# Ledger of designs, part 26: peptides against a protein of PDB entry 5YCA

Target 1, 132 residues: chain A of PDB entry 5YCA
Amino acid sequence: RSLPAERNPLYKDDTLDHTPLIPKCRAQVIEFPDGPATFVRLKCTNPESKVPHFLMRMAKDSSISATSMFRSAFPKATQEEEDLEMRWIRDNLNPIEDKRVAGLWVPPADALALAKDYSMTPFINALLEASS

## One batch from the design tools (peptide)

Design b1_p21_2_s4 (made by RFdiffusion4, then SolubleMPNN; from b1_p21_2, 12 letters changed)
Fold by OpenDDE base, seed 4:
Order: structure tokens, then C-alpha cells, then sequence
Structure b1_p21_2_s4 (fold): chain B 132 residues (1-132), chain A 21 residues (1-21)
């Protein structure tokens, strides 16, 4: 597969210590028609554009939004590039689809695999380790 | 209003909007 050419400069160094990011995560109980669900969110601001995006984890099963990861990592990606990556994820990883929320959500191991590809390892580690 | 914020966040997730603070 071919990932977008330009990556969010926030993710320039995949080797950073993730622990300082843990307390930056925030748990949020969100009400849905079928009941409440807790999500953990990590605000990630592109240092160049100053545009914030939130990485998202379902607290209950630790699923991570692959869509949130992709959009944060590749702010200039086309819809075609996103669609291609989401198809790749569907074909090669173990995504789940939750009727309550949009996009593809992947289990922790898959999230970390994507994090390696997107150079987001510290951020995904922090998101996974944060309390809910 | 927390209820309004909650509703907005739920809607954002339903729409795949990950920019909502």
C-alpha cells in the first residue's frame, strides 16, 4: 500500500517516551441511544497548522479508531487515499465496526501496528495505557 | 452545559468528526 506523502510533523519521532502523554488523555462518558460508553481521547495538535485532532479509544475493549489515527497522521490525505488505507486495514487487520460510531476501530495490537506505520507509537501507547 | 457537550460529542463520533473538543 501507499501512504500519503505528507505526515503531521507532530509524529516526526516515533521513538519518544510516551509516558508524558498519558496524563494528557481524558476519559469521557458519552451517551448513545443504546446507553453510555466511555471513550479515552488524546488531543493531538499539528504544530504547523495548529489544527487539533483527537485520537480515540473505546475504554471497554481498548479499540482504537484507525480513522482518527489516519486523519491525524496525514492531514493532507485525499479521500481516495483514506479509502485505500481503510480497505487495506479491512483486508489485513482485524477492524470492528460499531453502529454507534463511524469509521474503523482496531484492537490494540493492530493499533500499534498502524502506529508503527504512521510513526505514532508514543501516542498510541499513551492512549492505550491511560485510565478510563 | 454538559448535556449539550455530551450530545455534540456523540454526534461527532457518529459522523467521524474527531476534531470536536
Amino acid sequence: as target 1 above (132 residues)
Amino acid sequence: DEAARNAAMAQALQNGDYSFD
Scores: peptide ipSAE 0.674, ipTM 0.939, DockQ to the pose 0.909
Fold by OpenDDE base, seed 5:
Structure b1_p21_2_s4 (fold): chain B 132 residues (1-132), chain A 21 residues (1-21)
Amino acid sequence: as target 1 above (132 residues)
Amino acid sequence: DEAARNAAMAQALQNGDYSFD
């Protein structure tokens, strides 16, 4: 498949040690109409634009927002490019859809596969290892 | 307040907005 040409410079080096990122993650209980759910968030700031984006993990089953990953990795992607990638994820990985939240969420193994494709491995490892 | 922040974050997730702090 084809991914967007321009990538967030935050992710220029996929080989960095992830452990310093673990304490930067934050757990948050969020109230929904059907009850509370805990999320773990990691703030990722584009060093050029200074625009922050949060990577998201559901604490209970460790599913990670693929949509958030894509948007963070490819800040100039078009809606069409995002739609194509989301369709690819549906066809090739094991995403879940949760009525409470938007976008596609994928299990840890799939998240790490996407992380390799998007050059985000340290960030996703940290997000997965953080406490909730 | 914290309740308002929580509600806003829930709404952001419902809308697919991952930039809310």
Scores: peptide ipSAE 0.673, ipTM 0.939, DockQ to the pose 0.894
Fold by OpenDDE base, seed 3:
Structure b1_p21_2_s4 (fold): chain B 132 residues (1-132), chain A 21 residues (1-21)
Amino acid sequence: as target 1 above (132 residues)
Amino acid sequence: DEAARNAAMAQALQNGDYSFD
């Protein structure tokens, strides 16, 4: 498949040690109509634009927002490019759609597969290892 | 307050907004 041409320079080096990122993650209990749920968030700031974007994990089943990963990795992607990637994820991985939150969420193994494609491996490893 | 912040964060996730701090 084809991914957007320009990638967030934050992710220029996929070989970085992930452990310094673990304490930067934050757990948050969020109230929804059907009850509370805990999320783990990691703030990722684009060094060029200075715009922050949060990567998200559901604490209960460790699902990670693939939509959040894509938007962080490819800040200049069009809606059409995002739609094509989300279709690819539906066809090739094991995403879930949760009625409480938007976008596609994938299990840890799928998140790491996407992280390799997006050059985000240290950030996803840290997000998965953080406490909730 | 914290309750208002949590409500805003819930709404952000419902709308697919991942830039809310």
Scores: peptide ipSAE 0.673, ipTM 0.940, DockQ to the pose 0.905
Fold by OpenDDE base, seed 1:
Structure b1_p21_2_s4 (fold): chain B 132 residues (1-132), chain A 21 residues (1-21)
Amino acid sequence: as target 1 above (132 residues)
Amino acid sequence: DEAARNAAMAQALQNGDYSFD
């Protein structure tokens, strides 16, 4: 697969300590037509564009939005590049689709694999460790 | 309004909009 060339400078260093990010995560109960569900969100602001993007975890099963990860990591990605990556995820990882939310959601181990590829490891570790 | 914020967030997730605060 081919990932987009330009990455969000927020993720320039994949080796940073994740623990300071844990308290920055926020749990939110979201009401859906079929009932409430709790999500944990981490606000990630691109230091150049100043545009915020939220990484998302389903609190109950710790599934993480791979789509959110990709869009945060690659702010200038084309739709074609996203589609290609989502297809790769479908073929190589264990994503789920939830009718309540868009995109692909992956279990923790897959999220960490993607985090390594996207240079987001501290952020995903924090998101996974945060309380709900 | 918290209810409005909640509804907006639910809709954002349905649309794949992860920029909603």
Scores: peptide ipSAE 0.673, ipTM 0.939, DockQ to the pose 0.902

## One batch from the design tools (peptide)

Design b1_p22_1 (made by RFdiffusion4)
Fold by OpenDDE base, seed 2:
Structure b1_p22_1 (fold): chain B 132 residues (1-132), chain A 22 residues (1-22)
Amino acid sequence: as target 1 above (132 residues)
Amino acid sequence: AAEEEEEEAEFLEYFDEHFRNP
C-alpha cells in the first residue's frame, strides 16, 4: 500500500528507547451514556507545526486508535489517503467495533504493526506499557 | 497540577470532536 509522503518529524527515529515516554502517559475516565470508560492517552506534538494529537488506548481491552495514529503520523494526508489506509486496516488487520467510539481501533499486535509502518514504535510501546 | 488539569480538558475536547460517537 501507499502511505502519505510527508511524516510528522516527531517520528523521525523509530529506534528510540520508549521507557521515558511511559510516565508521560495518563489514564483518563470518559463518561458515556451507558457508563464510564477509562482511556490511556499520550500527547504527541509535532515539533515543527506545534499541532498536538493524542494517541489512545482503551483500558479494558488495550485496543488502540489506528485513526489517531494515522492522523498524528501524517498531518498533511488527504481524506482520500486516510480512507485508503483505513480500508487496508479493515482488510488486513483485526479492528474492533465499539458503538461509543469513532474511527478504527485495533488490538496491541496490530497497533505495533502499524507503528512500524508509521515509525511510531517507541510511542506505541509506551502507550501499551503504561498503567491504567 | 494545573497543567495536568489543562491537558485533561484538552483531551476531552479532542476526544469529543473526533472520536465520540453521538
Scores: peptide ipSAE 0.763, ipTM 0.952, DockQ to the pose 0.918
Fold by OpenDDE base, seed 3:
Structure b1_p22_1 (fold): chain B 132 residues (1-132), chain A 22 residues (1-22)
Amino acid sequence: as target 1 above (132 residues)
Amino acid sequence: AAEEEEEEAEFLEYFDEHFRNP
């Protein structure tokens, strides 16, 4: 697969210690028609554009939004590039289906595999270790 | 704190715009 050429400079170093990011994570309850669900979120701001994206984990099963990871990592990606990556994820990883939420959501091991590809391992480690 | 409430509101808007299924 071909990932977008330009990456968010926030993720320039994949080897940084993740522990300082853990206290930045927050749990938040979201209301849905069939009841509430808790998400753990981490605000990630592009240091050049100042545009924020939230990385997010479902508290119940620790599924992480791959779509939000991609959009944060590749802020100038086209819709075609996103669609191509999402197809790759469907074909090669283990995304889950949840009618309440859009995009692809993946289990922790898959999220860490993507994090390595997108150079955002510290952020995903912090998100996974944070309490809900 | 006010900052925490602002970020909660920001996330809810972000989620509703991009990740909540209709």
Scores: peptide ipSAE 0.762, ipTM 0.952, DockQ to the pose 0.922
Fold by OpenDDE base, seed 1:
Structure b1_p22_1 (fold): chain B 132 residues (1-132), chain A 22 residues (1-22)
Amino acid sequence: as target 1 above (132 residues)
Amino acid sequence: AAEEEEEEAEFLEYFDEHFRNP
């Protein structure tokens, strides 16, 4: 598949140690009509543009937002490029369905596969290891 | 503490705008 040409410089090195990122993660309870749910989040700021995106994991089943990963990795991507990648994820990975949340959410193994593709491995490792 | 609360609020806004299903 084809990914957007420009990537967030935050992810220039996929081999970095993830452990310093673990204490940057935070658990947060979000209220929904059917009750509260806990998310683990990691604020990722583009060092050039200073625009932040939050990577996030659902505490209950450790599903991670692939949509947020993509938007963080490719800040100049078009909606069409995002749609194409989300279709690829749907066709090739194992996204879950949760009526409470938008975008595609994937299990940890799929998140790590995407992280490798997006050069985000340290960030996803930290997000997965952080406490909820 | 104030910084943490600000980031919590920032996340909630971010989540509500982009990831909460209506």
Scores: peptide ipSAE 0.762, ipTM 0.952, DockQ to the pose 0.921
Fold by OpenDDE base, seed 5:
Structure b1_p22_1 (fold): chain B 132 residues (1-132), chain A 22 residues (1-22)
Amino acid sequence: as target 1 above (132 residues)
Amino acid sequence: AAEEEEEEAEFLEYFDEHFRNP
């Protein structure tokens, strides 16, 4: 598959130690019509543009938003590029369906596979290891 | 802390805008 050409400079080094990022993660309860749900979030700010994106994990099943990963990794991606990647994820990974949340959400193993592709491994490791 | 509340509010806005299904 073809990923966007320009990547967020925050993710220039996929080999960095993730442990300093763990205490930056935060658990937050979100209210829904059918009840509350806890998310673990990590604020990731592009060091050049200063635009933030939140990476997020659902505490219950550890599903991670692939959509937020993509948008953080590729801030200049077109809608067509995003649509193409989301189709690839549907066809090749194991996204879950949850009517409460938009975008594609994937289990931890799939999130780590995407993290490797997007050069986000330290950030996803930290997000997965943080307490909920 | 105030900073934590600000980031919590920021996330809620971010989530509601992009990830909450209406």
Scores: peptide ipSAE 0.763, ipTM 0.952, DockQ to the pose 0.916

Design b1_p22_1_s1 (made by RFdiffusion4, then SolubleMPNN; from b1_p22_1, 12 letters changed)
Fold by OpenDDE base, seed 2:
Structure b1_p22_1_s1 (fold): chain B 132 residues (1-132), chain A 22 residues (1-22)
Amino acid sequence: as target 1 above (132 residues)
Amino acid sequence: SAAEEKELAEFERWFAENYVRP
């Protein structure tokens, strides 16, 4: 597969210690027509554009939004590039498509695989270790 | 805190606009 050329400079160093990010994660309840669901979120701000973005995990099964990871990592990606990556995820990983929430959600192991590809390992480790 | 409440609201809006299915 071919990932977008430009990456969010927030993720320039994949070797950073993730532990300082853990206390920055927050659990939050979102109301849906069929009832509430809890998410663990981590705010990530692009240091150049100053545009905030969130990474998020479903508290119930620890699934992480692959779509949100991709969009955070590649802020200038085209829709075609996103579609291509999402297809790759469908073909190579174990994504879940939820009826209530959009995008692809992947289990922790898959999230860490993507994190390595996107240079987001510290952020995903923190998100996975945070309490709900 | 006020900062926490602002971020809560920010996430809710962001989530609703981008990840809630109609």
Scores: peptide ipSAE 0.724, ipTM 0.944, DockQ to the pose 0.899
Fold by OpenDDE base, seed 5:
Structure b1_p22_1_s1 (fold): chain B 132 residues (1-132), chain A 22 residues (1-22)
Amino acid sequence: as target 1 above (132 residues)
Amino acid sequence: SAAEEKELAEFERWFAENYVRP
């Protein structure tokens, strides 16, 4: 597959210690028509553009938003590039399409596989280890 | 704290605009 050429400089070093990021994660309840759901979120600010973005995990099943990962990692990606990657995820991983929440959500193992590809391993490890 | 409340509101707005299905 072809990933976008430009990556968020926040993710320049995939080998950093993730533990300092764990306390930065926060649990938050979102209300839906069928009831509340808890998400664990991590704010990630692009140091170049200063544009904030959130990574997020569903507290109940630990699924992580692959869509949010991609958009954070590749801030200049085209819609075509995103669509191509989402198709790849559908074909090669185990994504879930939630009825309430948009985008593709993947289990922890798949999230870590994507994190490696996107150079986001410390951030995803922290998000997975944070309490809800 | 004020900072926590601000970020909480920021996430809610961000989530609603980008990830809540209509």
Scores: peptide ipSAE 0.724, ipTM 0.944, DockQ to the pose 0.885
Fold by OpenDDE base, seed 1:
Structure b1_p22_1_s1 (fold): chain B 132 residues (1-132), chain A 22 residues (1-22)
Amino acid sequence: as target 1 above (132 residues)
Amino acid sequence: SAAEEKELAEFERWFAENYVRP
């Protein structure tokens, strides 16, 4: 597959220690019509554009938003590029499409596989290890 | 803290705009 050409400079080094990022994560309850759900979130700001973005994990099943990962990693990606990647994820990983929350959600192992592809390993490790 | 509340609100707004299904 072909990923977008430009990547968020926040993710320039995939080898960094993730532990300093763990305390940056926060658990937050979101209210839905059928009840509340807890998410663990990590604010990620593009150091070049200063545009903030969030990575997020569902506390209950530890699934990670692949869509949010992609959008954070590739801030200049077109909708077509995103659609292509999401199709790839559907075909090659084990995504979940939640009834309440949009985008593709993937289990921890798949999230780490994507993190490697997007050079986001420290951030995803931190998000997975954070308390909820 | 005020900063935490601000980020909490920021996430809620961001989430509602981008990830809540209609």
Scores: peptide ipSAE 0.724, ipTM 0.944, DockQ to the pose 0.876
Fold by OpenDDE base, seed 3:
Structure b1_p22_1_s1 (fold): chain B 132 residues (1-132), chain A 22 residues (1-22)
Amino acid sequence: as target 1 above (132 residues)
Amino acid sequence: SAAEEKELAEFERWFAENYVRP
């Protein structure tokens, strides 16, 4: 498959140690009409644009937002490029769709596969190891 | 801390605008 040409410079080095990122993760409760849900989040800021973005994990099943990963990694991607990647994820991985939260959510193994493709391995490892 | 409270609110707003289904 083809990924967008321009990538967030925050993810220039996929080989960095992830452990310093673990204490930067935070657990947060979000209220929904059918009850509360806990998310583990990691704030990621594009060093060039200075635009903040969040990566997030559902505490209940450890699923990671693939949509948020893609949007963080490829800040200039078109909607068509995102749709194409999301279709690829549906066809090749094991995503889940939540009735309350938008986007595709993937289990830890799939998240790490995407992280490798997007050069985000340290960030996803930290997010997965953080406590909820 | 004040910084953590600010980030907490930032996430809630960001989440509501981008990831909460209508």
Scores: peptide ipSAE 0.723, ipTM 0.944, DockQ to the pose 0.877

Design b1_p22_1_s2 (made by RFdiffusion4, then SolubleMPNN; from b1_p22_1, 10 letters changed)
Fold by OpenDDE base, seed 3:
Structure b1_p22_1_s2 (fold): chain B 132 residues (1-132), chain A 22 residues (1-22)
Amino acid sequence: as target 1 above (132 residues)
Amino acid sequence: SKKEEEEEAEFEKWFEENYRKP
């Protein structure tokens, strides 16, 4: 696979302590036709562009949005690059496609594997440890 | 707090525009 050339400067150091990020996570209930669902979210702002983005976890099964991870890590990625990565995830990891929420969602172990590839490990660790 | 409510609203809007399936 071929990941985009430019990465969000927010993720320049994959070895930072994740614990300060835990209190920044928030649980939020979203209403759907078939009932409410709780998400744990973490606001991530690109320090150069100042554009905000969110990472998110489903509280029920701890699945992480791989799509949101990719878009946060690679702010200048083309749709073709995203499609290529999503295909790779389907072929190599264990994603789920939710009926209510778009994108690919992956279990914690897969999320951490992607986090390593995207240099997002502290952020994903914090998101996984936060309370729902 | 006011700040927390604003971020909650920001997420809801972001989620609606990008991830809620029609």
Scores: peptide ipSAE 0.756, ipTM 0.955, DockQ to the pose 0.903
Fold by OpenDDE base, seed 2:
Structure b1_p22_1_s2 (fold): chain B 132 residues (1-132), chain A 22 residues (1-22)
Amino acid sequence: as target 1 above (132 residues)
Amino acid sequence: SKKEEEEEAEFEKWFEENYRKP
């Protein structure tokens, strides 16, 4: 597969220690028609554009939004590039689609695989280890 | 704290605009 050429400079170093990011994660309850759900979120700001973005994990099953990861990692990606990557995820990983929340959600192991590809490993490790 | 409340509101808005299914 071909990932977008330009990556968010926030993710320039995939080898950094993730532990300082753990306390930056926050649990937040979102209300839905069928009841509340808790998400663990991590704010990620592109240091060049100063545009904020969030990574998020469903507290209940630890699934992580692959869509949010992609959009954070590749701020100049086209819709076509996103569609291509989402198709690859469907074909090669184990994504789930939620009735309430858009995008593809992947289990922890898949999230870490994507994190390596996107150079986001410290951020995803922190998100997975944070308490809900 | 005020900062935490602001980030909660920011996330909620971001989530509503991008990820909540109608």
Scores: peptide ipSAE 0.757, ipTM 0.955, DockQ to the pose 0.902
Fold by OpenDDE base, seed 5:
Structure b1_p22_1_s2 (fold): chain B 132 residues (1-132), chain A 22 residues (1-22)
Amino acid sequence: as target 1 above (132 residues)
Amino acid sequence: SKKEEEEEAEFEKWFEENYRKP
């Protein structure tokens, strides 16, 4: 598959130690019609544009937002490029679509596979290791 | 802290605008 050409410079080094990112993660409760749900979030700011973005994990099943990962990794991606990647994820991984929350959500193993592709391994490791 | 509360509010707004389904 083809990924967008330009990647967020925040993710220039996939080999960095993830442990300093763990205490930066935060648990947050969001209210829904069917009840509250807890998310673990990590604020990621593009150092070039200084635009903030969040990565997030559902506390209940540890699923990670693949959509948020993609958008963070490829800030200049077109909608067509995103659609193509989301189709690839559907065809090759094990995503779920939630009734309450938009985008594709993937289990931890799939999230780490995507993290490798997007050069986001330290960030996803931290997000997965953080407490909820 | 105030800073944490601000980031919490930032996330909530971001989430509402981008990921909460109607």
Scores: peptide ipSAE 0.757, ipTM 0.955, DockQ to the pose 0.904
Fold by OpenDDE base, seed 1:
Structure b1_p22_1_s2 (fold): chain B 132 residues (1-132), chain A 22 residues (1-22)
Amino acid sequence: as target 1 above (132 residues)
Amino acid sequence: SKKEEEEEAEFEKWFEENYRKP
């Protein structure tokens, strides 16, 4: 597969220590018609554009939003590029489509695989280790 | 804190606009 050409400069170094990011994660409850759900979120600001974005994990099953990862990593990606990547994820990983929340959600192992591809390993490690 | 409350509100808005299914 071919990923978008421009990557968020926030993710320029995949070898950074993730531990300083852990305390930046926050648990937040979101209300849904069928009941509340807790998400662990990490605010990620593109240092060039100063546009904020969130990475998020469902607290209950530790699934990570692959869609949010992609959009954070590739801020100028087209919808077609996103669709192509999401199709790849469906074909190669184990995504879940939630009834309440849009996008593809992947288990921790898949999230880390994507993180490696997107150069987001420290951020995903932190998100996975953070308390809910 | 005020900062935490603001970020919480920011996430909620962001989530509603981008990820909450109808």
Scores: peptide ipSAE 0.757, ipTM 0.955, DockQ to the pose 0.900

Design b1_p22_1_s3 (made by RFdiffusion4, then SolubleMPNN; from b1_p22_1, 12 letters changed)
Fold by OpenDDE base, seed 5:
Structure b1_p22_1_s3 (fold): chain B 132 residues (1-132), chain A 22 residues (1-22)
Amino acid sequence: as target 1 above (132 residues)
Amino acid sequence: SEEEKKEEEEFEEWFKENYARP
């Protein structure tokens, strides 16, 4: 598969220690028509554009938003590039499309596989290790 | 803290605009 050419400079080093990111994660409750749900979120700011973005995990099953990962990693990606990657995820991983929340959500193992591809391993490790 | 509350509001707005189902 072909990933976008330009990556968020925040993710330039995939080997960094993830532990300093753990205390930056926060649990937050979102209200839905069928009841509340808790998410663990991590604010990620592109140091070049200074545009904030969030990575997020569902507290209930630890699934990670693959869509949010992709958009954070590749801020200049086209919609076509995103669609192609999401199709690849459907064909090669185990994504879930939630009835309440948009985008593709993947289990922890799949999230770490994507993190390696996107050079986001420290951030995903921190997000997975944080308490909810 | 006020800063934390501000970030909570930021996330909620961001979430509703981008990831909430209509």
Scores: peptide ipSAE 0.745, ipTM 0.950, DockQ to the pose 0.878
Fold by OpenDDE base, seed 4:
Structure b1_p22_1_s3 (fold): chain B 132 residues (1-132), chain A 22 residues (1-22)
Amino acid sequence: as target 1 above (132 residues)
Amino acid sequence: SEEEKKEEEEFEEWFKENYARP
């Protein structure tokens, strides 16, 4: 597969220590028609554009939003590029389509695989280790 | 804190705008 050429400068170094990011994660409850759900979130700001973005983990099953990861990593990606990557995820990983929340959600192991591809390993490690 | 509440509101708005289903 071909990933977008331009990547968020926030993710320039995949080898950084993730521990300082853990306390920046926050648990938050979102209300849905079928009841509340808790998410662990991490605010990620593109240092160049100053545009904020959030990474998300479902507290219940620890699944990570692959869609949010992709959009954060590749802020200039086209819809076609996103669709191509989401198709790849469907074909090669074990994504879940949640009834309440849009996008593809992946288990922790798959999230870490994507994180390696997107150079987001410290951020995903922090998100997975944070308490809910 | 007020700052944390502000970020919670930011997330909720962002979430509803981008990831909430109809």
Scores: peptide ipSAE 0.745, ipTM 0.950, DockQ to the pose 0.856
Fold by OpenDDE base, seed 2:
Structure b1_p22_1_s3 (fold): chain B 132 residues (1-132), chain A 22 residues (1-22)
Amino acid sequence: as target 1 above (132 residues)
Amino acid sequence: SEEEKKEEEEFEEWFKENYARP
């Protein structure tokens, strides 16, 4: 597969220690028509554009939004590039489509695989280890 | 803190605009 050429400079170093990011994660309850759900979130700001973005994990089953990962990693990606990557995820990983929440969600192992591809390993490790 | 409250509001708005299903 072909990932977008330009990556968010926030993710320039995939080898950094993730532990300092753990306390930056926050649990938050979102209300839905059928009841509340808890997410663990991590704010990720592009240091060049200063545009904030969030990575998020469902507290219940630890699934992580692959869509949010992609959009954070590749701020200049086209819709076509996103569609291509989401198709690859469907074909090669184990994504979950939630009835209440849009995008593709993946289990922890798949999230870490994507994190390696996107150079986001410290951020995803922190998100997975944070308490809900 | 006030800063945390602001980030909670920011996340909720961001979430509803981008990931909430109608």
Scores: peptide ipSAE 0.746, ipTM 0.950, DockQ to the pose 0.858
Fold by OpenDDE base, seed 3:
Structure b1_p22_1_s3 (fold): chain B 132 residues (1-132), chain A 22 residues (1-22)
Amino acid sequence: as target 1 above (132 residues)
Amino acid sequence: SEEEKKEEEEFEEWFKENYARP
């Protein structure tokens, strides 16, 4: 697979301690037609563009939005590049397609595998460890 | 706090625009 050439400078160091990010995570309830669902979210701002983005985890099964990870890591990615990566995830990991929320969602182990590829390990560790 | 409420609203809007099913 071919990942986009430019990566968000927020993720330049994959080896940083994740614990300071844990208190920055927040649990939030979203209402859906079939009932409420709780998400754990982490606001991530690109330090160069100052554009905010969110990473998110479903509280119930700890699934992480792979789509949100990709878009945060690669802010200049084309739709074609995203589609290619999502196909790779379908073929190589264990994603789920939630009926309520768009994008691909992956279990914690797969999220950490992607985090390594995207240099987002501290952020995903914090998101997984935060309380819901 | 007001700051926390603003971030909650920001997330909800962001979520609706990008990840809510049509």
Scores: peptide ipSAE 0.745, ipTM 0.950, DockQ to the pose 0.851

